# Ledger of designs, part 69: peptides against a protein of PDB entry 5KEZ

Target 1, 320 residues: chain A of PDB entry 5KEZ
Amino acid sequence: NVAIYNPFRPWWERYQPVSYKLCTRSGNEDEFRNMVTRCNNVGVRIYVDAVINHMCGNAVSAGTSSTCGSYFNPGSRDFPAVPYSGWDFNDGKCKTGSGDIENYNDATQVRDCRLTGLLDLALEKDYVRSKIAEYMNHLIDIGVAGFRLDASKHMWPGDIKAILDKLHNLNSNWFPAGSKPFIYQEVIDLGGEPIKSSDYFGNGRVTEFKYGAKLGTVIRKWNGEKMSYLKNWGEGWGFVPSDRALVFVDNHDNQRGHGAGGASILTFWDARLYKMAVGFMLAHPYGFTRVMSSYRWPRQFQNGNDVNDWVGPPNNNGVI

## One batch from the design tools (peptide; aimed at target 1 T116 D253 W310)

Design b2_p26_2 (made by RFdiffusion4)
Pose (drawn by RFdiffusion4):
Structure b2_p26_2 (pose): chain A 320 residues (1-320), chain P 26 residues (1-26)
Amino acid sequence: as target 1 above (320 residues)
Amino acid sequence: SADVDLLNAYRAYLQARMDAVSAANA
């Protein structure tokens, strides 16, 4: 991923890919393989955050400011370490004047245009689908059990299916024959938009962002909500079917207060209420549960938004 | 709706962040 130095090494630089080499601030390929093997050998599975909708920001300076030193040039669309060229992006397919996503009532541009200027991969091309599949198959053979598909709302459900069609079964040393990767797709669907999370049920589960937003408001006793109202918690509140939901109280993104749910999201900063919300979630049968494990940062709210929400993991001069 | 307004505010915030980063590194 791009090594971003202003601001200094933000957590979200990891969502701007430069190549598919397994080489990050978290470690190299040897350390990654070692982790996956050791965890599988004690029965704990690894799920990978797959960033496949885009490469890095179109305005990022060319050069080798990358976590493995790989060269890249966003202006010329050259990512030779993959390799990707200008033919591999949606510049000619997007219909907005800016080339970015401008209107979320238009399902087409949400898919074909740049998300906040991030170079949008042409996922309809077999070559691009093959390069992504090669990356995910490398991970599957190492032994990962599934994937979080980042920014799934900005990918066509069919393109996702075409990529998944190319995946190997899970490593037969640890998983039964014919096992398939666990897929959960990050789609923020609070209603009122043309894209529905149900559009993605053919590919795997989806993140249910309504879950934590509603639970936070209820536990905080905001907006007239009471815990007694949780008697019919689940699809009774308009959530996706339980067998398609990945649920959580907060995630790495919206724990910073700017996300789906804003200030209502309970986090480790609200430890007393947070424990209650996690407890309710873990006790209730709805969904497959994910628990957040975080790091502290110097929060500094100005106008209800944290100007330090970009701060990366604890580090000494960028070394985690 | 309130949810749509929330998501719009969220997207505007992210865009502003990206613009600021681009300007600072121009």

Design b2_p26_2_s1 (made by RFdiffusion4, then SolubleMPNN; from b2_p26_2, 15 letters changed)
Fold by OpenDDE base, seed 1:
Structure b2_p26_2_s1 (fold): chain B 320 residues (1-320), chain A 26 residues (1-26)
Amino acid sequence: as target 1 above (320 residues)
Amino acid sequence: SEEVEGMKRYYELLKERADKVAAANA
């Protein structure tokens, strides 16, 4: 991914890829392979956060300022380490003046325009689908059990399906022959927008963001909410079907939320309430559960916002 | 700088998500 130095190596640089090389501040490919093997040998399965909707930001300067030293040129859409070129992006499909998503009530913009300046891949192209599938298959062959598909809301469900149809069976050294990768898709659907979580049910599970948001208000006893209202928790609260839901109390993004909305999300910073929420989630049968494991950073609030919410995980100054 | 622009995009994304959560909880 792109190496960002101001602020110094933030967590979100990991979501600006310039190649599909397994070479980041988290480690190199050999270290990753070693981890996957060791984990599988003790019954711990690995699911990769796959960033396949986009490459890095359009405003990043060309060069080799990346975690694995790969050259890239956002201005010309040149990513030779893949390789991608100007033919592999949705620049011509996006009709907004900025080239970015401007209206989330326009499903076409949400899927064909740049997410906050991130160069949007043309996933309708078989070439692009194949390059992504090759990346994911390499991981499958290493021994991963499945994937979180980042920014799935910004990809057409049919394009995702086309990629998934190219995937290998899981590695038979650790999984039964014919096993398929576990897929869950990040779709932020809190209602009120044209893109629905149900659009993606055919590809796998979907993140249910209503879960953490609503549970937070209940545990905090906001707006007169009571624990007794959780009697019909799940589908009764308008959530997606249990067999399509991946549920969580918080994630890396909404841990760093701000304002009136972000305050409802429970995190490890609110230890007592957070433990209550996580305990409830694990005890309740609704959905497939995910428990967050994060890290502390030196928070500094200005005007109600943490100006240090960019701080990345502990690392030895970019060593891979 | 390009890093500052990246940070701005990051905060815009966070703001957008925070606003959506607020709307869902209202």
Scores: peptide ipSAE 0.028, ipTM 0.570, DockQ to the pose 0.044
OpenDDE base, seeds 2, 3, 4, 5: peptide ipSAE 0.031, 0.027, 0.028, 0.026; ipTM 0.571, 0.551, 0.570, 0.543; seeds 2, 5 fail the geometry check

Design b2_p26_2_s2 (made by RFdiffusion4, then SolubleMPNN; from b2_p26_2, 15 letters changed)
Fold by OpenDDE base, seed 3:
Structure b2_p26_2_s2 (fold): chain B 320 residues (1-320), chain A 26 residues (1-26)
Amino acid sequence: as target 1 above (320 residues)
Amino acid sequence: SAEVEGMKKMEKLLKERADAWAAANA
């Protein structure tokens, strides 16, 4: 991915890929393979956050400022480490003046235009699908158990399916023969927009952002909410079917005061309430649960916003 | 700088997601 130095190595640089090389601030491919092997050998499975909707931002400077030193040029859509070219992006398909998503009530814009300037891959092309599948299959062959698909809301479900149909079975050294990768898709569906989580049920589980948002209001006792109202928690609250839901109290986005759920989201910053919410989530049978393990950073609020929300995990000169 | 621009874009993304929640729950 892009190596950002101003601010110094923010967490979000990971979501601006320039190649599919397993060479990042977390380590190289050999170290990753070693980690996956050691984890699998003790029954701990690895799921990869796969960024396949886009490459890096369109305004990032061309050069070799990347975690593996690969050259890239956003201006010309040149990513030779893949390789991708201008033919592999949706620049000509997006009809907005800016090239970015301008109206989230337009499903076509949400899928075909750039997410906040991130170069949008033409996932309708078999070439692009194949390059992504090769990346994911390499990970599967190493021994990962599945994937979180980042920004799934911004990809056509059919394109996702086409990629998933190219995937190998899981590595039989650790998984039963014929096992399929576990897939969950990040889809922010809180209602009010044309794109629905149900559009993605055919590909795997989806993130249920209503879970953390609503649980936060209840635990905080906002707007007269009571714990007794959780009697029909799950589908009774309008959530997706339990067998399609990936649930969580917070994630890396919304623990920074933004993202889906807003201020209602409980995080480790409110330790007591957070433990209550996580405890409830783990005790309740609804959905597949995910627990967040994060880190503290020097928060500095200005006009209600943390100006240091970019701060990445503890590191040694950018190396985790 | 391009790096600062990247930060602004990510902040915008987070804001948009937050706004979507607010709109859905208004």
Scores: peptide ipSAE 0.027, ipTM 0.608, DockQ to the pose 0.044
OpenDDE base, seeds 1, 2, 4, 5: peptide ipSAE 0.018, 0.026, 0.024, 0.024; ipTM 0.474, 0.625, 0.588, 0.607

Design b2_p26_2_s3 (made by RFdiffusion4, then SolubleMPNN; from b2_p26_2, 12 letters changed)
Fold by OpenDDE base, seed 3:
Structure b2_p26_2_s3 (fold): chain B 320 residues (1-320), chain A 26 residues (1-26)
Amino acid sequence: as target 1 above (320 residues)
Amino acid sequence: SAEVEGMKKYFALLKARAEAVAAANA
């Protein structure tokens, strides 16, 4: 991914890929392989956050400022380490003036235009699908158990399916023969936009952002909400079917106060309430649960916004 | 930087959408 130095190595640089090489601030491919092996050997499975909707931002300077040293040129859509070129992006398909998503009530824009400047891959192309599948299959062959698909809302479900159909079975050294990778898709659906979580059920589980948002409201006792109202928690609250839901109290985005879920989201900053929420989530049978492991950073609020929401995990000169 | 501004916009959009949906479904 792009190596960002201003601010110094923010967490979100990881979501601006320039190659599919497994060398980042977390380590190189050999170290990753070693970690996966050690984890699998003791029954701990690894799921990779796969960024496959886009490459880096269109405004990032060309060069070799990347975690693996690969050259890239956003201006010309040149990512030779893949390789991708201008033919592999949706620049010509997006019809907005800016080239970015401008109207989230337009499903076509949401999927065909750039997410805040991030170069949008043409996932309808078999070439692009194959390059992504090769990346994911390399990880599967190493021994990962599955994937979180980042920004799934911004990809056509059929394109995702086409990629998934190219995936190998899991590594039989640790998984039963014929096992398929576990897939969950990040889809922000709080009920007010045309794209629905149900559009993605065919590909795997989906994130249920209503879960953390509503649970936070209840535990905070906002709007007269009571814990007793959780008696029909799950589908009874309008959430997706349990067997399609991945649930969580917070994620890295809304932990920083920027939704989805708004101010109701509980985080480790509210330690007592957060423990209550996480405890409830783990005790309740609805959905597949995910627990956040994060870190403290020096928050500085200006006009209601944390100017340090970019701060990455504890590190040594950018190396975790 | 352009990168920082881009991410700030992303977070702002997420927040705005979440709040709008919450208000509409209240």
Scores: peptide ipSAE 0.028, ipTM 0.609, DockQ to the pose 0.042
OpenDDE base, seeds 1, 2, 4, 5: peptide ipSAE 0.026, 0.027, 0.027, 0.027; ipTM 0.579, 0.605, 0.585, 0.603

Design b2_p26_2_s4 (made by RFdiffusion4, then SolubleMPNN; from b2_p26_2, 18 letters changed)
Fold by OpenDDE base, seed 2:
Structure b2_p26_2_s4 (fold): chain B 320 residues (1-320), chain A 26 residues (1-26)
Amino acid sequence: as target 1 above (320 residues)
Amino acid sequence: SEEVEQLKKMFELEKERAKEIAAANA
């Protein structure tokens, strides 16, 4: 991915790929392979956060400032380490003046335009699908158990399906022969927009962002909410079917006040309430549960916003 | 607190329900 130095190595640089090389500030491919093997051998499975909707930001300077030294040029859409070129992006399909998503009520914009300047891949192209599948299959062959598909809301479900159909079975050294990768898709659906979580049920599980948002309001006793109302927690609260849901109290985005849930989201900063929420989530038989492992950072609020929301995990001069 | 006690009660109920579901699907 792109190496960002201003601010210094933010968490979000990880979501700006310039290649599919397994070479980041977390380690190289050999180290990753070793970790996957060691984890699998003790029954811990690895799921990769796969960034396949886009490459890096449009405004990032061209050069070799990347975690594996690969050259890239956002301005010319040149990513030779893949390789991608200008033919592999949706620049010509997006009809907005800025090239970015301007109206989230327009599903076509949401999927064909750039997410906050991130260069949007043309996933309709078999070439692009194949390059992504090759990346994911390499991970499968290493021994990962599945994937979180980042920014799935911004990809056409059919394009995702086309990629998934190219995937190998899981590595038989650790998984039963014929096992398929576990897939869950990040889709923010709080209602009110045309893109729905149900659009993606055919590809795998979907993140249920209503879960953490609503649970936060209940535990905080906002708006007259009572814990007794949790008796029908799950589908009874308008959440997606349990067998399609990936649930969580918070994630890296809404822990920083971004994404879905706003101020209702419970985090480790509210330790007592957070423990209650996580405990309830683990006890209640709804959805596939995900527990957050995060870190503290020096928050500095200015006008209600944390100016240090970019701070990444503990590191040694950028190396995790 | 009252809220904590209420939540604890709900945890226990849901754990039991989960066990029942798991047993039925085994």
Scores: peptide ipSAE 0.023, ipTM 0.465, DockQ to the pose 0.014
OpenDDE base, seeds 1, 3, 4, 5: peptide ipSAE 0.005, 0.000, 0.022, 0.000; ipTM 0.304, 0.289, 0.454, 0.224; seeds 3, 4 fail the geometry check

Design b2_p26_3 (made by RFdiffusion4)
Pose (drawn by RFdiffusion4):
Structure b2_p26_3 (pose): chain A 320 residues (1-320), chain P 26 residues (1-26)
Amino acid sequence: as target 1 above (320 residues)
Amino acid sequence: GTPQPGFTVHPGGFPNVGNPHSKLNL
């Protein structure tokens, strides 16, 4: 991923890929393989955050400011370490004047245009699908059990299916024969938009962002909500079917207060209420549960938004 | 696929996942 130095090494630089080499601030390929093997050998599975909708920002300076020193040039669309060229991006397919996503009532541009200027991969091309699949198969053979598909709303459900069609079964040393990767797709669907999370049920589960937003408001006793109203918690509140939901109280994004739910999202900063919300979630049968494990940062709210929400993991001059 | 207990990580093993879609160009 791009090594971003202003601001200093933000957590979201890891959502701007430069290549598919397994080489990050978290470690190299040997350390990653070692982790997956050790965890599988004690029965704990690894799920990978797959950033496949885009490469890095179109305005990022060319050079080797990358976590493995790989060269890249966003202006010329050259990512030779993969390799990707200008033929591999949606510049000619997007119809907005800016080339970015401008209107979320238009389901097409949400898919074909650049998300906040991030170079949008042409996922309809077999070559691009193959390069992504090669990356995910490398991970599957190492022994990962599934994937979180980042920014799934900005990918066509069919393109995702075409990529998943190319995946190996899970490593037969640890998983039964014919086992398939667990897929959960990050789609923020609070209603009122043309894209529905149900559009993605053919590919795997989806993140249910309504879950934490509603639970936070209820536990905080905001907007007239009471815990007694949780008697019919689940699809009774308009959530996706339980067998398609990945649920959580907060995630690494919206715990910073700017996300789906804003200030209602309970986090470790609100420890007393947070424990209650996590407890309710873990006790209730709805959904497959994910628990957040975070790091502290110097929060500094100005106008209800944290100007330090970019700060990366604890580090000494960028070393985690 | 069938889910099992485990960690969701970035490639390399970082355990904090969540994409700030509206802030990646700041």

Design b2_p26_3_s1 (made by RFdiffusion4, then SolubleMPNN; from b2_p26_3, 12 letters changed)
Fold by OpenDDE base, seed 2:
Structure b2_p26_3_s1 (fold): chain B 320 residues (1-320), chain A 26 residues (1-26)
Amino acid sequence: as target 1 above (320 residues)
Amino acid sequence: GTPYPGYFVLPGGDTEVGTPDWGLNR
């Protein structure tokens, strides 16, 4: 991915890929392979956060300032390490003045325009699908168990399906022969927009962001909410079907105090309430559960916003 | 500048999440 130095190596640089090389601040491919092997050998499975909707931001300077030293040029849409060129992006499809998503009530903009300036890949193209599939298959062959698909809301479900159809079975050294990768898709659906979580059910599970938001409100006893209302927790609260839900109390985004769920989201900063929420989630049968493992950072609030919300995990001069 | 990922942007901006009768009427 691109190496960002202002601010200094933020967490979100990981979501700005410039290649599909397994070479980042966390280590190289050999180290990753070693970790996957060691984890699998003790029954711990690895799921990769796959960033396949886009490449890096359009405003990032061209050059070799990346975690693996690969050259890239956002301005010309040149990513030779893949390779991608200007033909592999949706610039010509997006009709907004900015080139970014401007109206989330327009499904075409949501999927064909840039998410906050991130160069939007033309996932309709078989070439692009194949490059992504090659990346994911390399990971499968290493021994990963599945994938979180980042920014799935911004990809056409059919394009995702086309990529998934190219995937190998899981590595038979650790998984039963014929096993398929576990897929869960990040879709932020709190209602009010044309894109629905149900659009993606055919590809695998989806994130249920209403879960943490509503649970936080209940545990905080906001707006007269009561624990007794959790009697029909799950589908009874308008959540997606249990067999399609991936549920969580918080994630790396909403730990930063805004986004899906807002202030209702419980985090480790509210230790007692957070333990209650996580305990409830793990005890309740609804959905497939995900537990967050995070870190403290020096929060500095200015005008209600944490100016240090960019801070990544503990590191040694950018190396994790 | 460098884009900050907007993956967590709420539809229509910040809105009220909680409702007293959410679980009872849905």
Scores: peptide ipSAE 0.037, ipTM 0.559, DockQ to the pose 0.030
OpenDDE base, seeds 1, 3, 4, 5: peptide ipSAE 0.029, 0.031, 0.013, 0.022; ipTM 0.578, 0.577, 0.430, 0.558; seeds 1, 5 fail the geometry check

Design b2_p26_3_s2 (made by RFdiffusion4, then SolubleMPNN; from b2_p26_3, 13 letters changed)
Fold by OpenDDE base, seed 5:
Structure b2_p26_3_s2 (fold): chain B 320 residues (1-320), chain A 26 residues (1-26)
Amino acid sequence: as target 1 above (320 residues)
Amino acid sequence: GVPGPGLFVFPGGDTEVGMPEWGLNR
């Protein structure tokens, strides 16, 4: 991914890929292989956060400022480490003046335009699908158990399916022969938009962002809400079917007050309430549960916003 | 260093809280 130095090595640089090399601030490919092997040998499975909707931001300077030193040029859409070129992006499909998503009520913009300036991959192309599948298959062959698909809302469900159809079975050294990778898709569906979580059910599970938002409101006792209202928690609250839901109290985005859920989201900063929420989630049978492991950072609020929301995990001069 | 765009997936709107149609009222 790109190496960002202003601010100094933010968490979000990881979501701006310039290659599919396993060479980042967290380590190299050999170290990753070793970790996966050690985990699998004791029954701990690894699921990779796969960023496949886009490459880095369009405004990032060309050069070799990346975690593995790979050259890239956002201006010419040149990513030779893949390789991708200008033919592999949706610049010609996006019809907005800025080239970015401007209207989330237009499904074509949401899927064909740039998310906050991130160069949008042409996932309709078999070449692009194959390059992504090669990346994911390499991880499968190493021994990962499945994937979180980042920014799935911004990809056509059919394109995702086409990629998934190219995936290998899981590594038989640790998994039963013929096992398929576990897939869950990040889709933010709070209602009111044309793109629905149900559009993605055919590809695997989806994130249920209503879960953390509503649970936070209840536990905070906002607007007179009570724990007794959780009697029909799950589908009774209009959530997706349990067998399609991945549920969580918070994630890395909404923990910082951004994305789905707003101020209702409970985090480790609200220690007592957070423990209640996590305890409830783990005790209730609805959905597949994900527990957040995060870190503290020096929060500094200005006009209601944390100016240090970019701060990544504890590191040694940028190395994690 | 080159500043990059902040990476937040926009949900298209804020989540409303305390809506009557949620929970037991749904």
Scores: peptide ipSAE 0.027, ipTM 0.540, DockQ to the pose 0.029
OpenDDE base, seeds 1, 2, 3, 4: peptide ipSAE 0.025, 0.025, 0.024, 0.017; ipTM 0.539, 0.541, 0.567, 0.526; seed 4 fails the geometry check

Design b2_p26_3_s3 (made by RFdiffusion4, then SolubleMPNN; from b2_p26_3, 13 letters changed)
Fold by OpenDDE base, seed 5:
Structure b2_p26_3_s3 (fold): chain B 320 residues (1-320), chain A 26 residues (1-26)
Amino acid sequence: as target 1 above (320 residues)
Amino acid sequence: GEPHPGLFVLPGGDTGVGMPEHRLNR
C-alpha cells in the first residue's frame, strides 16, 4: 500500500493498495507465511481483509512511496506491480462530473465511481477478476481460511461472484479436502439506500451494522430502550437472516465515530457498557460473532472532531 | 460529542475523508 507520512503512517493507508504483494508495515511474506503456519498448527484460522474494490487515491503522487517500494502512478493509472493500466479502471464508466460518487441513491454511481477519490477497479473485466483471484489464491495456498471483502457495497455482486468462482479450495495441509474459503462482505445497509445486504447473500455472509447500532442504543438506555426488548433480538429486529449475518459491537471505523451507527456504537472507551454488549453478543445465538481487538490512542477533540483519529496501532517508527 | 469524520489532504493536494458522510448514520 501507499506509505503516508503526513500524517505519519495513518491506519487508513493500509486501504490504499498499489500492489498485491504481502509486504506491509506488519511484515513481509515470509513472516506472514510463518504466522499462518503457526496459527493453523494450533487451530487458529486466519481471515484476510481483502481490499479489491480499488487501488490508492487518485491524487497520490507517483513514485515509490509504498510499503514494499513498488512504483505506481495514480495519474496514469499505472500499477506495474500487478500490473494494472488505464484500461483496468472505471474512469470512462463513471458519469459524474468529479469521477467520485456524488449520489448514494444511485446504485450505479456507488459501484462504478470512486469512493472518496480511490481509483475504482473495473471488476467487470476478466483480466481484473483474474488478478484479484490470483492474489486471493496465493493467500489460500499459504493457508488462510477465508476473507473479509472490503467495500463490497461498492462492487457488483455478480463481479464478486465471478472472482469467488475462481478461488481454490483451502490448503489440504490444514483443512479437509474440498473446503471452500469462508467469505463475509462489508455491506453497510441501515436502510434508505438502494443497495441492500440481500443483494450479496449469494456470495457469503454480510456485515450487519444494525446490530452494533441498535445494541448500543439499548445498552445506553437511549430513547427509553430496555434490555427486555432484546427478547426477539435478531431477525425480530429487522436484521438479516442469522445464517447470513456477521455481527460485531464495533469496528475500526465506527470506533472513531466513523462508519455506520453513530454515537450509539459502544467501544472500549466505555469499558463497562462495552463488556455488557460483548457479553450479550457472545451469549446470544444470532449471527456469526466477531470480537474487536483494538488499542488506545491519544484522542484530541476539536470542534467535535478527534484530530488524532488517523493514529494507527502501536508501532516502532512506523513498523508494527 | 460524537466525532466527525477526519479530513486529510492527499499528496496531490486533494482533500479526502476517512469515511464518507453518508456512512456515519448519526
Scores: peptide ipSAE 0.023, ipTM 0.617, DockQ to the pose 0.050
OpenDDE base, seeds 1, 2, 3, 4: peptide ipSAE 0.019, 0.022, 0.022, 0.020; ipTM 0.592, 0.636, 0.598, 0.557; seed 2 fails the geometry check

Design b2_p26_3_s4 (made by RFdiffusion4, then SolubleMPNN; from b2_p26_3, 11 letters changed)
Fold by OpenDDE base, seed 1:
Structure b2_p26_3_s4 (fold): chain B 320 residues (1-320), chain A 26 residues (1-26)
Amino acid sequence: as target 1 above (320 residues)
Amino acid sequence: GTPHPGYFVLPGGDPYVGLPEDELNR
């Protein structure tokens, strides 16, 4: 991914790819392979957060400032390490003046325009689909069990399906022959917008962001909410079907006060309430559960905003 | 670009946007 220096190596630089090489501040490919092997050998499966909607920001300077040293040029849409060129992006398809999403009530903008400046890949092209599939298949070959698809809301469900149809079966060294990768898609659907979680049910599970948001309000006893109201928790609260839901109390975005959830989201900073929420989630049968493991950072609030929400995890492999 | 009325971008160029509390309660 791109190396950002202002602020200094933030967590979110990991979501600005310039190649599909497995060289990041979390480790190199050999280290990753070793980890996957060791985990699989003791029954711990690995799911990869796959960033396949976009490449890095359009305003990032060209050069080799990346975690694996690969050259890239956002201005010319040149990513030779893949390779991608100007033909592989949706610049001509997006009709907004800025090239960015300007109206989230326009599904075509949400999917064909840049998410906050991130160069939007033309996923309708078989070439692009194949390059992504090659990346994911390499990970499957290493022994991963599945994927979180980042920014799925910003991809056409049919394009995702086309990529998934190119994926290999899981590695038979650790999985039964013919096993398919576990897929869950990040889709923020809190209602009121044209893109729905149900658009993606055919590809796998979907993140249910209403879960953490509503559970937070209940546990916090906001608006007179009571635990007894959770009797019909799940579909009874308007959530997606249990067999399509991936549920969580918090994620890396909304624990920092952004993304979907706002101030209702419970995190490790709210220790007692957080344990209550996580305990409830694990006890209740609705959805496939995910427990967050994060880290502390030196929070500094200015005007209600944490100015250090960019701080990434601790790292002991130097500055790469 | 212009964010969705209920979305905000964090300082520093974060690629993700947040929702205010009032958007969650509608």
Scores: peptide ipSAE 0.021, ipTM 0.538, DockQ to the pose 0.040
OpenDDE base, seeds 2, 3, 4, 5: peptide ipSAE 0.019, 0.019, 0.020, 0.019; ipTM 0.551, 0.560, 0.554, 0.550; seed 4 fails the geometry check

